# Peptides against a protein of PDB entry 5KEZ, part 126

Target 1, 320 residues: chain A of PDB entry 5KEZ
Amino acid sequence: NVAIYNPFRPWWERYQPVSYKLCTRSGNEDEFRNMVTRCNNVGVRIYVDAVINHMCGNAVSAGTSSTCGSYFNPGSRDFPAVPYSGWDFNDGKCKTGSGDIENYNDATQVRDCRLTGLLDLALEKDYVRSKIAEYMNHLIDIGVAGFRLDASKHMWPGDIKAILDKLHNLNSNWFPAGSKPFIYQEVIDLGGEPIKSSDYFGNGRVTEFKYGAKLGTVIRKWNGEKMSYLKNWGEGWGFVPSDRALVFVDNHDNQRGHGAGGASILTFWDARLYKMAVGFMLAHPYGFTRVMSSYRWPRQFQNGNDVNDWVGPPNNNGVI

## One batch from the design tools (peptide; made by RFdiffusion4, then SolubleMPNN)

Design b2_p18_3_s4 (from b2_p18_3, 10 letters changed)
Fold by OpenDDE base, seed 2:
Structure b2_p18_3_s4 (fold): chain B 320 residues (1-320), chain A 18 residues (1-18)
Amino acid sequence: as target 1 above (320 residues)
Amino acid sequence: AATEQYNKYRAMLESRYK
């Protein structure tokens, strides 16, 4: 991914890929292989946050400022380390004046235009699908158990399916022969927009962002909400079917106060309430649960916003 | 309210370029 130095190595640089090489701030490919092996050997499975909707931002300077030193040129859509070129992006397909998503009520824009300037890959092309599948298959062959698909809302479900259909079975050294990768898709569906979580049920589980948002309001006792109302928690609250739901109290985005769910989201900053929420989530039989493991950072609020929400995990001069 | 919450998320994403 791109290496950002202003601010200094923010967490979100990880979501601006310039190659599919497994050399990042977390380590190199050999170290990753070693970690996957060690984890699998004790029954801990690895799921990769796969950024496959886009490459880096269109305004990032060209050069070799990347975690693996690979050259890239956003201006010319040149990513030779893949390789991608201008033919592999949706620039000509997106019809907005800016090239970015301008209207989230237009499903075509949401999927064919750039997410906040991130260069949008032409996932309709078999070449692009194959490059992504190659990346994911490399990870599968290493021994990962599955994937979180980042920004799934911004990809056509059929394109995702086409990529998933190219995937290998899981590594038989640790998984039963014929095992398929576990897939969960990040789809922010709080209602009110044309794209629905149900559009993606065919590809795997989906994130249920209503879960953390609603649980937060209840535990915070906002708007007269009571814990007793959680008696029919799950589908009874309008959430997706349990077998399609990936649930969580918070994630890396809304932990920083500006994600889906708003101010209702509970985080470790509210330790007591957060423990209650996580405990309830683990105890209640709904969805596939995900528990957050995070870190404290020096929050600095200006005009109600944390200007340090970019701060990544503890590191040694940028190296984790 | 739902759209407002999502708009905040989008704003956060945009901050990744500033």
Scores: peptide ipSAE 0.055, ipTM 0.740, DockQ to the pose 0.084; fails the geometry check
Fold by OpenDDE base, seed 5:
Structure b2_p18_3_s4 (fold): chain B 320 residues (1-320), chain A 18 residues (1-18)
Amino acid sequence: as target 1 above (320 residues)
Amino acid sequence: AATEQYNKYRAMLESRYK
């Protein structure tokens, strides 16, 4: 991914890929392979956060300022480490003036235009699908158990399916023969927009963002909400079917949220309430649960916004 | 209300690119 130095190595640089090399601040491919092996050997499975919707931002400076030193040029859409070129992006398909998503009520824009400047891959192309599948298959062959698909809302479900249809079975050294990778898709569906979580049920589980938002409101006793209202928690609250839901109290994004929904999200900063929420989540049968492991950073609020929301995990002068 | 919450979340996501 791109190496950002202003601010100094923010967490979100990881979501601006320039190659599919397993070479980041977390380590190199050999170290990753070693970790996966050690984890699998004790029954701990690895699920990769796969960024396949886009490459880096369109305004990032060209050069070799990346975690593995790979050259890239956003201006010319040149990513030779893949390789991708201008033919592999949706620039011509997006019809907005800016090239970015401008109207989230237009599903076509949401899928075909750039998410906040991130170069949008042409996932309709078999070449692009194959390059992504090769990346994911390499990880599968290493021994990962599945994937979180980042920004799934911004990809056509059929394109995702086409990629998934190219995937290998899981590594038989650790998984039963014929096992398929576990897929869960990040889809932010709080209602009110054309794209629905149900559009993606055919590809795997989806993130249920209503879960953390609503639970936070209840635990915080906002709007007169009571714990007794949780008697029909799950589908009774309008959530997706349990067998399609990936649930969580918070994630790395909404942990840094500053909106009304973000404010309801419970995090480790509210230790007591957070423990209550996580405890409830783990005790309740609805959905597949995910527990957050985060870190403390020096929050500085200005006008209700944390100006340090970019701060990445603990590091030694940029080295994790 | 849900749309408003998402809009604020989307604004936060914009910080990933400046």
Scores: peptide ipSAE 0.044, ipTM 0.729, DockQ to the pose 0.081
Fold by OpenDDE base, seed 3:
Structure b2_p18_3_s4 (fold): chain B 320 residues (1-320), chain A 18 residues (1-18)
Amino acid sequence: as target 1 above (320 residues)
Amino acid sequence: AATEQYNKYRAMLESRYK
């Protein structure tokens, strides 16, 4: 991915890929293989956050400022390490003036235009699908158990399916023969927009962002909410079917505020309430649970916003 | 610039969770 130095190596640089090389702030491919093997050998499975909707931002300077030194040129849509070229992006499909998503009530814009300047891959093309599948299959062959698909809301479900149909079975060294990768898709559906979580049920589980938002209000006792109201927690609260839901109290995005209830989201910063929420989540049968492991950073609020919400995990000069 | 990156980051968060 792009190596960003201003601010210094923010966490979100990971979501601006320039190649599919397994060479990042976390380590190189050999180290990754080693980790996957060691984890699998003790029954701990690895799921990869796959960023396949887009490449890096269109305004990032061309060059070799990337985690593995690969050259890239956003301006010309040149990503030779893949390789991608201008033919592999949705620039011609997006009809907005800016090239970015401007109206989230237009599903076509949401899927065909750039998410805040991130170069949008033409996932309708078999070539693009195949390059992504090759990346994911390489990971599967290493021994990962599945994937989180980042920004799934911004991909057509059919394109996702086409990619998934190209995937190998899981590595038989650790998984039963014929096992399929576990897929969960990040879809933010809080209502009010045309794209629905149910659009993606056919591909795998989806993130239920209502879960953390609503649980936060209950635990915080906002708006007169009571724990007793959780009697019908799950589908009774309008959440997606349990067998399609991946649930969580917070994630790396919403623990930094904004959206999905914003301030309602419980995080480790509110330790007592957070433990209550996580404990409840783990005890309740609804959905497939995910627990967040985060870190402290030097929060500095200015005009209600943390100006340091970009800060990544503790690192050694950008390397974890 | 740091400010530009910060603004893009904020825009990303807002776009995802609005």
Scores: peptide ipSAE 0.039, ipTM 0.701, DockQ to the pose 0.487; fails the geometry check
Fold by OpenDDE base, seed 1:
Structure b2_p18_3_s4 (fold): chain B 320 residues (1-320), chain A 18 residues (1-18)
Amino acid sequence: as target 1 above (320 residues)
Amino acid sequence: AATEQYNKYRAMLESRYK
């Protein structure tokens, strides 16, 4: 991915890919392979956060300032390490003046325009689908069990399906023959927009962002909410079907302030309430549960916003 | 309300990702 130095190596640089090489501040491919093997050998499965909607930001300077040293040129849409060129992006499909998503009530903009400047891949093209599938199949061969598909809201469900149809069965060294990768899709659906979580049910599970948002309001006792109201927690609260839901109290985005769920989101910063929420989530039989493992950073609030929400995880490999 | 909240979040991301 792109190496960002202002601010200094933020967490979000990881979501600006310039290649599909397994070479980041988290380690190289050999180290990743070693970790996957060791985890599988003790029954711990690995699911990769796959960034396949886009490449890096359109305003990033061209060069080799990346975690694996690969050259890239956002201006010319040149990513030779893949390779991608100008033919592999949705620049010509997006009809907004800026090239970015400007109206989230327009589903075509949400899917065909750039997410906050991130170069939007043309997932309608078989070439692009194949390059992504090759990347994911390489991970499957290493031994991963499945994927979180980042920014799925910004991809057409049919394009996702086309990619998934190209995936191999899981590695038979650890999984039964014919096993398929576990897929869950990040879709932020809090209502009020045309794109719905149900659009993606055919591809796998979907993140239920209403879960953490509503649970937070109940635990915080906002608006007179009571724990007893959680009797029909899940589908009874208007959430997606349990067998399609991936649920969580917080994630890396919404624990940083104004993410999906807003101020209701509970995090490790609210230790007691957070433990209550996580405990309830693990105890109640709804959805596939995910527990967050995060880190502390020096929060500094200015005008209600944490100006240090960019701080990345602790890292002792600053050379990369 | 939900759309407004989401758009505010995206605006924040815009300031970070560029």
Scores: peptide ipSAE 0.051, ipTM 0.737, DockQ to the pose 0.086

Design b2_p18_4_s1 (from b2_p18_4, 10 letters changed)
Fold by OpenDDE base, seed 2:
Formats: sequence, C-alpha cells, structure tokens
Structure b2_p18_4_s1 (fold): chain B 320 residues (1-320), chain A 18 residues (1-18)
Amino acid sequence: as target 1 above (320 residues)
Amino acid sequence: AAQFHPRDVYERRAKSLA
C-alpha cells in the first residue's frame, strides 16, 4: 500500500493499495506464511481484510513511496505491480463532476464513482476479476480461512459473485477437502438508501451495523430504551437473518466516528458499558460474532472531532 | 497530504443515518 508520512503512517494507509504483494508495515510474505501456519496448527484461523474495490487515492503523488517499494502513478492509473492501467478503472462510467461519489441515494454513483477519491476498479472486467481472484487464491493457498470484503457496498453484488466463483477450496492441510472460504461483506445499511444488505446475501454474510448502533442506544438508556426490549433481539429488531449476519459492538471506523450512528457506538473508552455490550453479544445466539481488539491513542478533540483519529496501532517508527 | 480522511469514509458510508 501507499506509505503516508503526513500524518505519519496512519492506520488508513492500509486501505490504499498499489499492489497485491504481501509486503507491508507488518512484515513480508514469508513472515505472513509463518504466522498463518502457526495459527492454523493450534486451531486459530486467519481472515484477511481484502481491499478489492479500489486502489490508492487519485491525489497521491506518483513514485515508489509504498510498503514494498512498488512504483505507482495514480494520475495515469498506472499500477504495474498488478498490473493495472487506465482501462481497469471506472473513470469513464462515473458521471459526477468530481469523479467522486456525490449522492449516496444514487446507487450507480455509489458503485461506479470514487469513494473519497480512491481510484475505483472496473470489477465488471474479467481481467480485473481474475487479478483479484489470483490475489485471494494466493492467500487461500497459504492457508487463510476466508475474507472480509472491504467496501462491498461500493461493488456490484454480481461482480463480487464472479470473483468468488473463481476461488479455490481451502488448503486441505488444515481444512476438510472441499471447504470453501468464509466470506463476510462490509455493507453499511442503516436504512434510507437504495443499496440494501439483502443485495449481498448470495455472496456470504454481511455486516449488521444496526446491531452496534441499537445496542449502544439500549445500554446507554437513550430514548427510554430498556434492556427488557432485547428479548426479541435479532430479527425481531429488523436485523438481517441470523445466518447472514456478522455482528459487532464497534469497528475501527465507528470507534473513531461521531454522528450517523457513531454517537451511540460503545467502545473501550466507555469500559463498563462496553463490557456489558460485548458480554451480551457473546451470550445472545444471533449472528456470527466479532470482538474488537484495539489500542489507546492520544485523542485530541477540536469542534467535536478527534484530530488524532489517524493514529495507528503501536509501532516502532512506522514498523508494526 | 493524504487525499481522504477516515472520518470522511465513516461519515459518508453511514450517511443513511444522517
């Protein structure tokens, strides 16, 4: 991915890929293989956060400032380490003046335009699908158990399906023969927009963001909510079917956020309430549960916003 | 400077609740 130095190596640089090389701030491919093997040998499975909707931001300077030293040029859409070129992006499909998503009520913009300037891959192309599948299959062959698909809301479900149909079975050294990768898709559906979580049920599980938002409201006792109302927690609250849901109290984004459901989200900063929420989640038989492992950072609020929300995990001069 | 900010990603992605 791109190496960002202003601010100094933020967490979100990981979501600006320039290649599919397993070479990052956390280590090289050999070190990754070693970790996957050691984890699998004790029954701990690895799921990769796969960033396949986009490459890096269009305004990032061209050069070799990347975690594996690969050259890239956002201006010319040149990513030779893949390789991708201008033919592999949705620049011609996006009809907004800025090239970015401007209206989230327009499903076509949400999927064909750039997310906050991130160069949007043309996932309708078999070439692009194949390059992504090769990347994911390499990980499967190493021994990962599945994937979180980042920014799935911004990809057409059919394009995702086409990629998934190219995937190998899991490595038989650790998984039963014929096992398929575990897929969960990040889709933020809190209602009111045309794109729905149900559009993605055919590909695998989806993130249920209503879970953390509503649970936070109840535990905080906002709007007269009571714990007794949780008796029908799950589908009874309008959430997706349990067998399609991946549930969580917080994630890396809303742990740093405000508004749009962010205010109700419980995090480790509210330790007592957070433990209550996580305990309830683990005890209640709804959805596939995900527990957050995070870190403290020096928060600095200005006008209600943490200006240090970019701070990544503990590191040694940028190396994790 | 970086083109996007994580606040923008979250706020825009979760615009349905705004």
Scores: peptide ipSAE 0.039, ipTM 0.715, DockQ to the pose 0.450
Fold by OpenDDE base, seed 5:
Structure b2_p18_4_s1 (fold): chain B 320 residues (1-320), chain A 18 residues (1-18)
Amino acid sequence: as target 1 above (320 residues)
Amino acid sequence: AAQFHPRDVYERRAKSLA
């Protein structure tokens, strides 16, 4: 991915890929393979956060400022380490003046236009699908158990399916023959927009962001909400079917006060309430649960926003 | 409680300075 130095190595640089090389601040491919092997050998499975909707931002300067030194040129859509070229992006398909998503109530914009500058891959193309599948298959062959598909809301479900149809079975060294990768898709659906979580049920599980938002409100006792109202927690609250839901109290995005959930989201900053929420989540049968493991950072609020929400994991001058 | 638009997440991810 791109190496960002202003601010200094933020967490979100990881979501601006320039290649599918397993070469980042987390380590190199050999180190990753070693970790996956060691984890699998003790029954711990690895699920990769796969950024396959887009490459880096269009405003990033061309060069080799990347975690593996690969050259890239956003201006010309040149990512030779893949390789991708101008033919592999949705520039011509997006009909907005800016080339970015301008209206989230327009599903075509949401899927065909850039995420505020992030170069949008043409997932309709078999070539692009194949390059992504090759990346994911390499991970599968290493021994990962599945994937979180980042920004799934911004990909056509059929394109995702086409990629998934190219995937190998899981590595038989650790998984039963014929096992398929576990897929969960990041779809932020709090209602009010045309794209629905149900659009993606055919590809795997989806994130249920209503879960953390509503649970936070209840635990905080906001708006007269009571624990007794949780009697029909799950589908009764309008959530997706349990067998399609991946649930969580917080994630890395809404932990920083943005995205889905707003101020209702409980985090480790509210230790007691957070423990209550996590405890409830783990005790309740609804959905597939995900528990957050995060870190503290020096939050500085200005006009209600944390100006340090970019701070990444603990590091030594950029080295993790 | 107030909820933020999903775009806010990606606006952060899209930040880049030369």
Scores: peptide ipSAE 0.101, ipTM 0.762, DockQ to the pose 0.063
Fold by OpenDDE base, seed 1:
Structure b2_p18_4_s1 (fold): chain B 320 residues (1-320), chain A 18 residues (1-18)
Amino acid sequence: as target 1 above (320 residues)
Amino acid sequence: AAQFHPRDVYERRAKSLA
């Protein structure tokens, strides 16, 4: 991915890919392979956060300032390490003046325009689908069990399906023959927009962001909410069907004070209430559960916003 | 309602001065 130096190596640089090489501040391919093997050997499965909607930001400087040293040029849409060129992006399909998503009530913009400047891949093209499938199949061959598809809301469900149809069965060294990768899709659907979580049910599970948002308000006792109202927690609260839901109290995005859930989101910073929420989630029979493992950073609030919400996880591997 | 807008979640991912 792109190496960002201002701010200094933030967590979100990981979501600005310039290649599909397994070489980042988290380690190289050999180290990743070793970790996957060791985990599988004790029954711990690995699911990869796959960034396949886009490449890096359009305004990032060209060069070799990346975690694996690969050259890239956002201005010319040149990513030779894949390779991608100008033909592999949705620049011509997006009709907004900026090239970015400007109206989230326009589903076509949400899918065909750049997400806050991130170069949007033309997932309708078989070439692009195949390059992504090659990347994911390499991970499957290493021994991963499945994927979180980042920014699925910004991809057409049919394009996702076309990619998934190219995927191999899981590695038979650890999984039964014919096993399919576990897929869950990041779709932020809190209502009020045309794109719905149900659009993606055919591809796998979807993130239910209403879960953490509503649970936070209840446990915080906001707006007269009572714990007794959780009796019909799940579909009774208007959430997606249990067999389509991936549920969580917080994630790396909404943990940082805004977005899907806002101030209602409970985090490790509110230790007692957070443990209550996580405990309830694990005890109540709804959805596939995910527990967050995060880190402390030096929070600094200015005008109600944490100016240090960019701080990445602890790292000691130098300039990599 | 503004705090729940999806763009707010992703805005930080595209920030760069380089």
Scores: peptide ipSAE 0.059, ipTM 0.757, DockQ to the pose 0.068
Fold by OpenDDE base, seed 3:
Structure b2_p18_4_s1 (fold): chain B 320 residues (1-320), chain A 18 residues (1-18)
Amino acid sequence: as target 1 above (320 residues)
Amino acid sequence: AAQFHPRDVYERRAKSLA
């Protein structure tokens, strides 16, 4: 991914890929392989956050400022380490003036235009699908158990399926023969927009962002809500079917966000309430649970916004 | 300001700003 130095090596640089090489701030491919092996040998499975909707931002300077040293040129859509070229992006398909998503009520824009300037991959192309599948299959062969698909809301479900159909079975050294990778898709559906979580049920589980938002409201006792109202928690609250839901109290984004339920999100900053929420989540049978492991950073609020929300985990000069 | 920001990702993804 891009190595960002202003601000200094933020956590979100990981979501601006320039290659599918397994050399990042966390280590090289050999170290990753070693970690996966050691984890699998003790029954701990690895699920990779796969950033496959896009490459890096369109305004990032060309060069070799990346975690693996690979050259890239966002301006010309040149990512030779893949390789991708201008033919592999949706620049000509997106019809907005900026090239970015401008209206989230337009499903076509949401899928075909750039998310906050991130170069949008043409996932309709078999070439692009194959390059992504090769990346994911390499990980599967190493021994990962599945994937979080980042920004799934911004990909056509059929394109995702086409990629998933190219995937290998899981590594038989640790998984039963014929096992398929566990897939959960990041889809932010809080209602009011045309793209629905149900659009993605066919590909695997989906994130249920209403879970953390609503649970936070209840535990905070906002709007007169009571714990007793959780008696029909899950589908009774309008959430997706339990067998399609991946649930969580917070994630890396919404612990740094506001609006759209952001204020209700419980995080480690509110330790007591957070433990209550996580405890409830783990005790309740609804959905597949995910527990967050985060870190403290020097929060500095200006006009209601944390200007240091970019700060990544404790690191040594950008290396974790 | 950086083109990619967690606030922008969350807010814009979660709810239309327009």
Scores: peptide ipSAE 0.042, ipTM 0.721, DockQ to the pose 0.519

